# Peptides against a protein of PDB entry 4A54, part 1

Every score and structure here is a prediction.

Target 1, 94 residues: chain A of PDB entry 4A54
Amino acid sequence: MSVADFYGSNVEVLLNNDSKARGVITNFDSSNSILQLRLANDSTKSIVTKDIKDLRILPKNEIMPKNGTKSPSTNSTKLKSAETYSSKNKWSMD
Positions, changes and structure headers below are counted from each chain's first letter, unless a header gives other numbers.
Peptide ipSAE is a variant of ipSAE made for these designs: the mean of its two directions, with the distance scale d0 fixed at 1.0 Angstrom where the peptide's residues are scored. Compare it only between designs on the same protein; published cut-offs may not carry over.
A fold fails the geometry check if it doesn't show the stated peptide or something in it is severely misdrawn.

## One batch from the design tools (peptide; made by RFdiffusion4, then SolubleMPNN)

Design b1_p8_1_s1 (from b1_p8_1, 3 letters changed)
Fold by OpenDDE base, seed 4:
Structure b1_p8_1_s1 (fold): chain B 94 residues (1-94), chain A 8 residues (1-8)
Amino acid sequence: as target 1 above (94 residues)
Amino acid sequence: SPLLEALS
């Protein structure tokens, strides 16, 4: 498997400093180990993989970034702001 | 965990 297989997935990242980022995976720089997320406000966040403590791939019923990937789910909700959503403390890495 | 393995 490659990271490209997960492009378009909505993920929540827990960093080593205990901060969290939520976004859609848009790119991965394997040479520099940098994961790029598109956030709810359409900005991009670059995360060095060594700073990642844990990840969670969000299920289809979770809130997605506002301008991220289109969700065909009937119960899909888009994030208006990354700061307005409180993340669950459930983590799993695939 | 395929994503973890891909990031490693």
Scores: peptide ipSAE 0.468, ipTM 0.891, DockQ to the pose 0.758; fails the geometry check
Fold by OpenDDE base, seed 5:
Structure b1_p8_1_s1 (fold): chain B 94 residues (1-94), chain A 8 residues (1-8)
Amino acid sequence: as target 1 above (94 residues)
Amino acid sequence: SPLLEALS
């Protein structure tokens, strides 16, 4: 399967340093192994795949609370802040 | 995860 099949998907990425990033997959550079996310503030974040510990695709029904924060809108995918996400997360490791 | 596999 290609990463391009997941363009537009909302994902949560767990990095090796235990930091988290949430965003919509906008691009993947296979030559340089860089995953690009669009964040809730409409900025972009580039993540080197070797720094990824784990990731999961967020459910489409997971909506970011409107707490004075603008989230990027996609056709069918919405972002949710890590701060408001439930404590119980299941990571897609396999 | 299919996505994780695609990234590896």
Scores: peptide ipSAE 0.480, ipTM 0.894, DockQ to the pose 0.739; fails the geometry check
Fold by OpenDDE base, seed 1:
Structure b1_p8_1_s1 (fold): chain B 94 residues (1-94), chain A 8 residues (1-8)
Amino acid sequence: as target 1 above (94 residues)
Amino acid sequence: SPLLEALS
């Protein structure tokens, strides 16, 4: 699998500093190991892969905040902006 | 995660 196979997927990324970012994967720079997410406010966050502790793909049927941008893959899916919280979520390591 | 593996 390549990262490109996941373009358009809404993901939650747990960073090494325990902050979290949520957004749609828009690009991956393999040369520099930079994952690009589009956030709910339509801004772009670039994440160095070495800073990623864990990540998960958000379910398509997950209810998102009303305020935000639409997912590039669906007209109904909203994005969540980056946030800092320590709630325990189910993470995918495989 | 296949995505995490792809990023590694």
Scores: peptide ipSAE 0.472, ipTM 0.895, DockQ to the pose 0.738; fails the geometry check
Fold by OpenDDE base, seed 3:
Structure b1_p8_1_s1 (fold): chain B 94 residues (1-94), chain A 8 residues (1-8)
Amino acid sequence: as target 1 above (94 residues)
Amino acid sequence: SPLLEALS
């Protein structure tokens, strides 16, 4: 599975410094290992993957980066076998 | 997770 399969997904990223970022995945630079998120204020945050401690995909019924938005439109293919949200496990470890 | 694995 490729990171591109998750473009448009709303995620919460836990960094190694215990800070958190929420945003929609817009791009991934595999050569430099940089994940790009669009934040609630429409700004872009670039995160080096080595700084990521944990990651979870936010369910659609939770608050999205943009109020009133159900899902962002993307030109990527629909998710095939993406991980589903679990109420038991807040963070996606695997 | 599949996403975390893809980032590795």
Scores: peptide ipSAE 0.468, ipTM 0.893, DockQ to the pose 0.633; fails the geometry check

Design b1_p8_1_s2 (from b1_p8_1, 3 letters changed)
Fold by OpenDDE base, seed 4:
Structure b1_p8_1_s2 (fold): chain B 94 residues (1-94), chain A 8 residues (1-8)
Amino acid sequence: as target 1 above (94 residues)
Amino acid sequence: SELLKALE
């Protein structure tokens, strides 16, 4: 498989400095070993692959909090308190 | 991860 097979996938990247980045894979430059992510704010982050410690693909159903404009939907549907699932971030390396 | 392997 090539990196191109994962274009459009949401990923979480753990870097060697222990920082994390989340975004959609938009491009990979194999010549320079650079992975490009589109972030939630529509900015682009370039990551050198040698700086990647670990990577996980996020499930499609994970609603990325769109900083959507508060559409005043008046209907107080009690969004049940999303139980803070202490999701042990099982870094499943698929 | 197949993706991580593809990045190597």
Scores: peptide ipSAE 0.478, ipTM 0.895, DockQ to the pose 0.800; fails the geometry check
Fold by OpenDDE base, seed 5:
Structure b1_p8_1_s2 (fold): chain B 94 residues (1-94), chain A 8 residues (1-8)
Amino acid sequence: as target 1 above (94 residues)
Amino acid sequence: SELLKALE
């Protein structure tokens, strides 16, 4: 299985410094061990895999916290602001 | 777990 099999998946990454990042996997540079995430603000974050403490795949129904930029997607399903559900969900590395 | 393995 390759990282490419997970492209388009929403993930939450826990870094070694205990910071968190959420985004869609868009690319992986295997040569440099760089995982690229598209964030809610459409910016790209590059993460060195050695800095990853844990990672989980978010279920499709988990509304990524869209920063309030109204993505004009017409179907106004009020993606309620993903409350930082500090769900004590046990970080499970998928 | 499978994603982690793919990242290694």
Scores: peptide ipSAE 0.475, ipTM 0.893, DockQ to the pose 0.715; fails the geometry check
Fold by OpenDDE base, seed 3:
Structure b1_p8_1_s2 (fold): chain B 94 residues (1-94), chain A 8 residues (1-8)
Amino acid sequence: as target 1 above (94 residues)
Amino acid sequence: SELLKALE
């Protein structure tokens, strides 16, 4: 399987410095080992794969916490607060 | 796990 098979997947990346990034996989540079994510603010983040400590694919229904801009989408589906699942058990490397 | 393998 190639990284391209996961394009469009929403992921949470845990970095070696214990920072986290969430975004949609948009590209992978295999030559430089750089994973590209589109963030909730439509910006792009490039992550060197060697800096990745752990990664999980987020379920489709997990609303990425859009930073507070009310996307006017009509239907009042309660944005369930993305519980910062700090619990150790949720990191499954796929 | 498959994504991790693809990143290796």
Scores: peptide ipSAE 0.474, ipTM 0.892, DockQ to the pose 0.763; fails the geometry check
Fold by OpenDDE base, seed 1:
Structure b1_p8_1_s2 (fold): chain B 94 residues (1-94), chain A 8 residues (1-8)
Amino acid sequence: as target 1 above (94 residues)
Amino acid sequence: SELLKALE
């Protein structure tokens, strides 16, 4: 399988510095080993693959950052801040 | 695991 098979997947990336990033895979530059994520604020984060300690694919039912297609403005239910579910969600490397 | 392998 190629990384392209996972384009559009929502992922959580654990970096070597123990920081985390969550976003949708939008691109992979194999020549430079750079994974691009679209974040919830629609910004893009580029991650060098060598800096990735672990990665997990998030289940589809987790609120993917809605691409701005006008889903009807149902009331801003406060996306409660991602409480650091400290639950040991076992980083399942798929 | 397959995604990580694809990134290697």
Scores: peptide ipSAE 0.479, ipTM 0.893, DockQ to the pose 0.746; fails the geometry check

Design b1_p8_2_s1 (from b1_p8_2 with D4E E8K)
Fold by OpenDDE base, seed 5:
Structure b1_p8_2_s1 (fold): chain B 94 residues (1-94), chain A 8 residues (1-8)
Amino acid sequence: as target 1 above (94 residues)
Amino acid sequence: SELEEALK
């Protein structure tokens, strides 16, 4: 499966240090194993894949928290439990 | 990793 299939997808990345990043996949450097995300503030974050613990694709209806914008309490079912949706669309770096 | 394989 090509990385191109994931371009434009909203993802949540769990890092080995238990920090999280959310963004859109914009590129993947296969030579250096670097995933590039566009963040809510339109900045680009490069993450080395070895630092990724888990990655999941977010549903289209999930609003990415923009800096300073109150997540509109849209009845977006906060799939609070990352656990249940994570089962099918979770990639682990194990 | 599983992720790396999916991204190739």
Scores: peptide ipSAE 0.231, ipTM 0.791, DockQ to the pose 0.364; fails the geometry check
Fold by OpenDDE base, seed 3:
Structure b1_p8_2_s1 (fold): chain B 94 residues (1-94), chain A 8 residues (1-8)
Amino acid sequence: as target 1 above (94 residues)
Amino acid sequence: SELEEALK
């Protein structure tokens, strides 16, 4: 499965330092293993994947921006409904 | 890791 399949998804990232980031996946730099998130304030955050402890896709009904704004849509293929609410919705680094 | 596999 490619990371592109998750473009436009709202995610919560738990970092190795136990900090959290929430945003929409907008890009992935495969050469450098950098995940890019669009944050609620429309800024971008780049995260090196080696610094990620855990990542989960947030349910559609979960309020991503604290202000209740809807997540942006992408022209990418939507995830199957079964995958968005299954155990596959959470990833852990090991 | 599971995440690494998902990001391939």
Scores: peptide ipSAE 0.215, ipTM 0.776, DockQ to the pose 0.327
Fold by OpenDDE base, seed 2:
Structure b1_p8_2_s1 (fold): chain B 94 residues (1-94), chain A 8 residues (1-8)
Amino acid sequence: as target 1 above (94 residues)
Amino acid sequence: SELEEALK
């Protein structure tokens, strides 16, 4: 399985510093181990994979915050903890 | 890591 299989997927990346990034995987630079995300504001974020603590594929029904769109107060559909996602949708760097 | 292998 290659990262290319996940291009276009919405993901949440948990970094080692406990910060999170959400976006669409647009590219992976294997030479430099850099994952590129397109964020909700259409900016691009480059993340060094060594800084990734956890990565999960967001469900299609999860509304990605778009720039300027108030996240509809979706009723606390308890964002199922990333822990509940199948191994296919979640990767831990551990 | 599993993620690293998946990203290769």
Scores: peptide ipSAE 0.219, ipTM 0.782, DockQ to the pose 0.371
Fold by OpenDDE base, seed 4:
Structure b1_p8_2_s1 (fold): chain B 94 residues (1-94), chain A 8 residues (1-8)
Amino acid sequence: as target 1 above (94 residues)
Amino acid sequence: SELEEALK
């Protein structure tokens, strides 16, 4: 699977310090292992992957605060149906 | 890590 498959996905990131970040994946820098998120306030957060404890993809139906920027209709890559989101859409760094 | 592999 390519990182491109996750672009535009809403995610919750749990960091090693137990802090959480929520946002949309906008970029991944493979050279530096940096994940970039767009936050609800339209700011960007860069996270080093080594600092990530867990990452989960949030269901599309979860009301992220609609701040006004039109989610570009990224081509519906068929992310599998909302029902299996609970346990299977969690990636651990282990 | 599984995440790193998923992000490749």
Scores: peptide ipSAE 0.223, ipTM 0.784, DockQ to the pose 0.328

Design b1_p8_2_s2 (from b1_p8_2, 3 letters changed)
Fold by OpenDDE base, seed 1:
Structure b1_p8_2_s2 (fold): chain B 94 residues (1-94), chain A 8 residues (1-8)
Amino acid sequence: as target 1 above (94 residues)
Amino acid sequence: SPLEEALK
């Protein structure tokens, strides 16, 4: 599978510095190895892939609150802790 | 890693 197969998917990226970013994959620059995310505030974050420790695809039903759109009060089903998310949606650089 | 392979 290519990263392009995941365009439009919500993801959580764990960086080597232990910071996390959540957003939608909008682009991947293969020449520079840069993953681009659109964040909840509609800003973009570019991440060098070498700085990625782990990446997981979030369930489609997870509504990322966009700034200003009344996310329908879907009962925040407690995102089952990242620890219980099936290994199937985890990309590890290890 | 799966991620590395997907990004190649």
Scores: peptide ipSAE 0.141, ipTM 0.746, DockQ to the pose 0.379
Fold by OpenDDE base, seed 2:
Structure b1_p8_2_s2 (fold): chain B 94 residues (1-94), chain A 8 residues (1-8)
Amino acid sequence: as target 1 above (94 residues)
Amino acid sequence: SPLEEALK
């Protein structure tokens, strides 16, 4: 399995400093161990993989808040707690 | 996880 298999996936990355980043995986530099995300504002964020505590693939129905788009109050489908989703997601870093 | 291994 390669990181390339996850290109285009929406992910949430939990960093070692407990900050979070959400974006689409656009690239992985294996030589430097850098994961590149495209963020909601179309900027890019480079993350050193050693700084990643956890990573989960977000469900396709989860609308990433784009800058300026009000998250449609979609009915509280009980978004299973991020923790529950991460535990059940076979692609989670857990 | 498979993803973790892929990132190594």
Scores: peptide ipSAE 0.141, ipTM 0.744, DockQ to the pose 0.658
Fold by OpenDDE base, seed 3:
Structure b1_p8_2_s2 (fold): chain B 94 residues (1-94), chain A 8 residues (1-8)
Amino acid sequence: as target 1 above (94 residues)
Amino acid sequence: SPLEEALK
């Protein structure tokens, strides 16, 4: 299994400092162990994998809040809290 | 961990 298998997946990354980042996996630098995410505002965030405490794959139907885009679908699918995601979608660095 | 394995 390689990180490339998850390119295009929406993920939530929990960092060791307890901060969170959400975005689409766009690249992985294996030489430097850097995971690249594209954020909702189309900016790019690079995260050193050693700083990752946990990673979750978000369901496809989870609308990443794009800044300012009225999510047209009235179905406020409450972003199911991370706790409701199946453990199957959780990657721990433990 | 799954993440560590994915990074291999």
Scores: peptide ipSAE 0.148, ipTM 0.751, DockQ to the pose 0.498
Fold by OpenDDE base, seed 4:
Structure b1_p8_2_s2 (fold): chain B 94 residues (1-94), chain A 8 residues (1-8)
Amino acid sequence: as target 1 above (94 residues)
Amino acid sequence: SPLEEALK
């Protein structure tokens, strides 16, 4: 599985400093180990992967403030129901 | 971890 499989997904990233960032995965730089997120204000945030403690994919039905950029209809792999979604779509750097 | 595998 590659990070490219998650491009366009809404995610919450928990950093080692206990701060959180929410956004859409727009890019991953494998050479520098940098994950790029587009934030709700349309700005971009670059996160070094070594600083990531946890990452979870947010449910598609969660009304994230649609700033008007059309989320490319990435082929929605039907992730099953919301209750199992939170536990199954969490990745830890551990 | 799943994240580590996804980042490879």
Scores: peptide ipSAE 0.153, ipTM 0.753, DockQ to the pose 0.372

Design b1_p8_2_s3 (from b1_p8_2, 3 letters changed)
Fold by OpenDDE base, seed 3:
Structure b1_p8_2_s3 (fold): chain B 94 residues (1-94), chain A 8 residues (1-8)
Amino acid sequence: as target 1 above (94 residues)
Amino acid sequence: SELEQALS
């Protein structure tokens, strides 16, 4: 499983400082371990993975307010339904 | 971590 499998997914990221960010995964810089999110206002946020405490994929039916922008299209392969909407669809850092 | 595995 690669990060590319999650491109286009809406996620909530909990950072080590207990702040949260929500957005769509648009890229991952493997060399620098940087996750890129597209935010609701269509801006981008880069997060160093070491600063991430937890990450969860948001369900499709969850309301994510947008600042007049459409959700980006996803060209990634479909995730298995059993994992996509499972309560276990959360990742935690050690 | 599980996250690291998902990103690898």
Scores: peptide ipSAE 0.234, ipTM 0.796, DockQ to the pose 0.328
Fold by OpenDDE base, seed 4:
Structure b1_p8_2_s3 (fold): chain B 94 residues (1-94), chain A 8 residues (1-8)
Amino acid sequence: as target 1 above (94 residues)
Amino acid sequence: SELEQALS
């Protein structure tokens, strides 16, 4: 699965210090292992992947603050039910 | 990591 498949996805990132960040994946720097998120206030946060404890894709139906940038129509792979969505869209750094 | 694998 390519990083490009996650661009534009809304995610929640749990860091090793137990802090959380929510945003849209805008970029991944493979050379430096840095994940870039656009936050609700339109600022950008860069996170080193080694600092990530867990990452989950948020459901599309979750009212994320629509900052007016047209979410690129990512081909809605119809992820089935909300319950299976939370478990299947969770990646741990194990 | 599983995350790095998913992002590869």
Scores: peptide ipSAE 0.245, ipTM 0.805, DockQ to the pose 0.326
Fold by OpenDDE base, seed 2:
Structure b1_p8_2_s3 (fold): chain B 94 residues (1-94), chain A 8 residues (1-8)
Amino acid sequence: as target 1 above (94 residues)
Amino acid sequence: SELEQALS
């Protein structure tokens, strides 16, 4: 499996210093062991792979806030808290 | 690293 297979994927990188970076994989320099991420602000961050503690692919549905892309208003479906109307069936016997 | 191996 080549790094190229992950190009364009949104990832979260956990670094050895416990800092995190989120972005899209745009390039990998195998000669220098550098992973390049495009960040939400469209800037580029280069990370030396030896400094990476963990890498996870983010689900496609996780909207990375791109600068200028209106966060799709997730219509907060008001989860109407189903008020459990405990219909107390008061059985009024007459 | 395992990551480097996966990325190679």
Scores: peptide ipSAE 0.255, ipTM 0.809, DockQ to the pose 0.469
Fold by OpenDDE base, seed 1:
Structure b1_p8_2_s3 (fold): chain B 94 residues (1-94), chain A 8 residues (1-8)
Amino acid sequence: as target 1 above (94 residues)
Amino acid sequence: SELEQALS
């Protein structure tokens, strides 16, 4: 599986400090081990992979509201608890 | 890590 397979995927990243980030994977710098996420406000967050405790791929149907675009109020389908997503979409740094 | 392996 290549990094390219993850590009464009919506992900939730749990960091070692228990903070969370959600965004689209836009790039991975293998030399520096940096994962880049585009956030809902179109800003970019760079995360060092060693700081990642867990990562999960969000369902494609989960529309991340972009700031300024009237994302159709799709009823916040309660993200089914991360626990219900197939283990295939969860990456542990352990 | 599994993530690093997938990203390698």
Scores: peptide ipSAE 0.244, ipTM 0.805, DockQ to the pose 0.388

Design b1_p8_2_s4 (from b1_p8_2 with D4E E8A)
Fold by OpenDDE base, seed 1:
Structure b1_p8_2_s4 (fold): chain B 94 residues (1-94), chain A 8 residues (1-8)
Amino acid sequence: as target 1 above (94 residues)
Amino acid sequence: SELEEALA
């Protein structure tokens, strides 16, 4: 599965230091293993994937960082698993 | 990890 499939998705990231970040995935730098999130205040946060303990895609009914920012219609590749917010929508770096 | 696999 390509990271691009998650672009535009709202996610909650739990870091190894137990801090949390919520935002929209805007980019992934594969060479440096850096996940970029757009936060509610329109700032960007770059997270090294090794610092991520858990990541989950938030359901669409949860508050998005920006009012009215249409989730860029990720091309219709229905990530079958992402459509239903289930326990499977959580990833661990373990 | 599952995340790494998803990001690969």
Scores: peptide ipSAE 0.243, ipTM 0.794, DockQ to the pose 0.330
Fold by OpenDDE base, seed 4:
Structure b1_p8_2_s4 (fold): chain B 94 residues (1-94), chain A 8 residues (1-8)
Amino acid sequence: as target 1 above (94 residues)
Amino acid sequence: SELEEALA
């Protein structure tokens, strides 16, 4: 699946330094392997994917950064494992 | 990695 399938998803990123960032995926720079998040304060954070330990899609009931970005239509075919509470809603960099 | 595969 393509990274575009995750655009607009609310995620929690766990970094290798054990810090966490929460935001909406707004872009992915494939050339530089940089994931861009829109944060709750409407700022953006760029994260190099090699610094990511784990990433999870936040449940729909989680507080979403409503920074004017419209929630994308959830196509169940795009995020099969991410939307079910019973499934592992987590991706590791391994 | 699973994440890299998902972002591919």
Scores: peptide ipSAE 0.244, ipTM 0.793, DockQ to the pose 0.323
Fold by OpenDDE base, seed 5:
Structure b1_p8_2_s4 (fold): chain B 94 residues (1-94), chain A 8 residues (1-8)
Amino acid sequence: as target 1 above (94 residues)
Amino acid sequence: SELEEALA
């Protein structure tokens, strides 16, 4: 599996400091081990892979919430919650 | 790491 297979995917990244980031994978710098995300506000965020605790690919039907807004209710949007999300789409750094 | 392997 190549990095190109993940380009354009919505992901949720859990960092070692327990903060989370959500965005679309736009690039991966293999030389520097940096994952680039496009955020909901159209800005870009670069994350060093060593700082990533966990990463999961979000379902295509899940809409990324804007920064500062609450995530849509799973009851109304039929989105899978993080708790019920399949582990098949999750990568752990352990 | 598992993630790095998947992204390779």
Scores: peptide ipSAE 0.254, ipTM 0.801, DockQ to the pose 0.367
Fold by OpenDDE base, seed 3:
Structure b1_p8_2_s4 (fold): chain B 94 residues (1-94), chain A 8 residues (1-8)
Amino acid sequence: as target 1 above (94 residues)
Amino acid sequence: SELEEALA
């Protein structure tokens, strides 16, 4: 499946340094392997995929952290892969 | 990894 299938999905990214980022997937730069997230404060965060340890899709009913601003709207499309419907909805980066 | 496959 393409990363485009995840556009609009709310995700939590665990980085190799054990920090976390939450946001909506807005783009993926395949040439540079950069995942782009829109954060709750409407800012954009670019993450190099090699720095990602784990990524999980957040459930629709999960409350997102807000930095005093409205959370980004999501237009998440149903993911086709059976793995995306696993109880943990988590991907591990090698 | 599964993530790499998802991004492919």
Scores: peptide ipSAE 0.244, ipTM 0.795, DockQ to the pose 0.326

Design b1_p8_3_s1 (from b1_p8_3, 3 letters changed)
Fold by OpenDDE base, seed 4:
Structure b1_p8_3_s1 (fold): chain B 94 residues (1-94), chain A 8 residues (1-8)
Amino acid sequence: as target 1 above (94 residues)
Amino acid sequence: TELAEKLS
C-alpha cells in the first residue's frame, strides 16, 4: 500500500507536540518526507512525517470541523417571504 | 515508508 492510495482521504494527524491537524491528503513528497494536507479553510499545511506521532483516517461522514473561517456572513438576505399576494383576480363582470 | 507504516 502506498501513501498515494490515501490521496483524497480525510485524516486526523496527531503531532509530536500533541497538536492536531485535520485535512485531506493532497500530496506526499517522499524525497523530503512531507505530507501535504488541505485544511477546512482551503489552506494547505505541510507536515514533516517525523513530526507525526499518530495518524487516523476519518470516516467519510465525519464532518471535518470547518475551522471557523468566518463563513462569509452570507447576508441572509432575508428572502422576504414573497407574501404570495393571492391577487384574488376580482373578475369585475360589468 | 514511515508514513505508510503509520497509515497501516
Scores: peptide ipSAE 0.269, ipTM 0.840, DockQ to the pose 0.507
Fold by OpenDDE base, seed 3:
Structure b1_p8_3_s1 (fold): chain B 94 residues (1-94), chain A 8 residues (1-8)
Amino acid sequence: as target 1 above (94 residues)
Amino acid sequence: TELAEKLS
């Protein structure tokens, strides 16, 4: 499973400094281990993966505060619910 | 880290 499989997913990232970031995964730089998020204000945030304490995928139904930009109709390619969607979509950076 | 490994 590659990071690219999560492109377009809404995530909440908990950083080692206990700050949080929410956004859509737009890119991952594997060479530098940098995760790129698009934030609700359409800005981009780059996060070094070593600074990530935890990451969770947000369910599609979580009302991210819609700033009025039209949610692009992501053609719901049915990401096959891989069985292991245990309810806590939490990845720990241990 | 596990997440980095999962994301890599």
Scores: peptide ipSAE 0.244, ipTM 0.836, DockQ to the pose 0.145; fails the geometry check
Fold by OpenDDE base, seed 5:
Structure b1_p8_3_s1 (fold): chain B 94 residues (1-94), chain A 8 residues (1-8)
Amino acid sequence: as target 1 above (94 residues)
Amino acid sequence: TELAEKLS
């Protein structure tokens, strides 16, 4: 599995100094072993892989504190639940 | 990579 498979994923990184960083993986420089995160303030943080103690992928439902960058409102096209109007075939037997 | 191992 490549680090590229996780591009766009929200992660929490625990560093060797016990500090934490949260952000979206935007790039990985394999030559220099540098992970790039986009932080909540839209800044970029570069982290040397050797300084990473632990890393976890955050579940999509964890509301990262959205600073006001509108997650693209997936226009939940309210698929109007097609109210299957069960056409009551009221066969009026006259 | 060591990072890939931590992600997997």
Scores: peptide ipSAE 0.269, ipTM 0.841, DockQ to the pose 0.745
Fold by OpenDDE base, seed 1:
Structure b1_p8_3_s1 (fold): chain B 94 residues (1-94), chain A 8 residues (1-8)
Amino acid sequence: as target 1 above (94 residues)
Amino acid sequence: TELAEKLS
């Protein structure tokens, strides 16, 4: 099993500094021990493997929010119930 | 590789 077998996999990387990165494995430089991730914003992050505390493969069904796939903001527009203010214009036609 | 071990 090689690192290349995981290319295209979504991963969460926990770094030694307790920071986390999530992205798709796009490349691994074995000579320099650098893992490349494509992040949700389509930027790339290079991580030195020495700095990796833990790494997990995310299940395929975890839709990483791609930047630009608007998660349908369920704008729960709380449709404030249109209080039909029945302003009865009492036109008193006297 | 050490990374492969972490991935397994």
Scores: peptide ipSAE 0.265, ipTM 0.841, DockQ to the pose 0.564

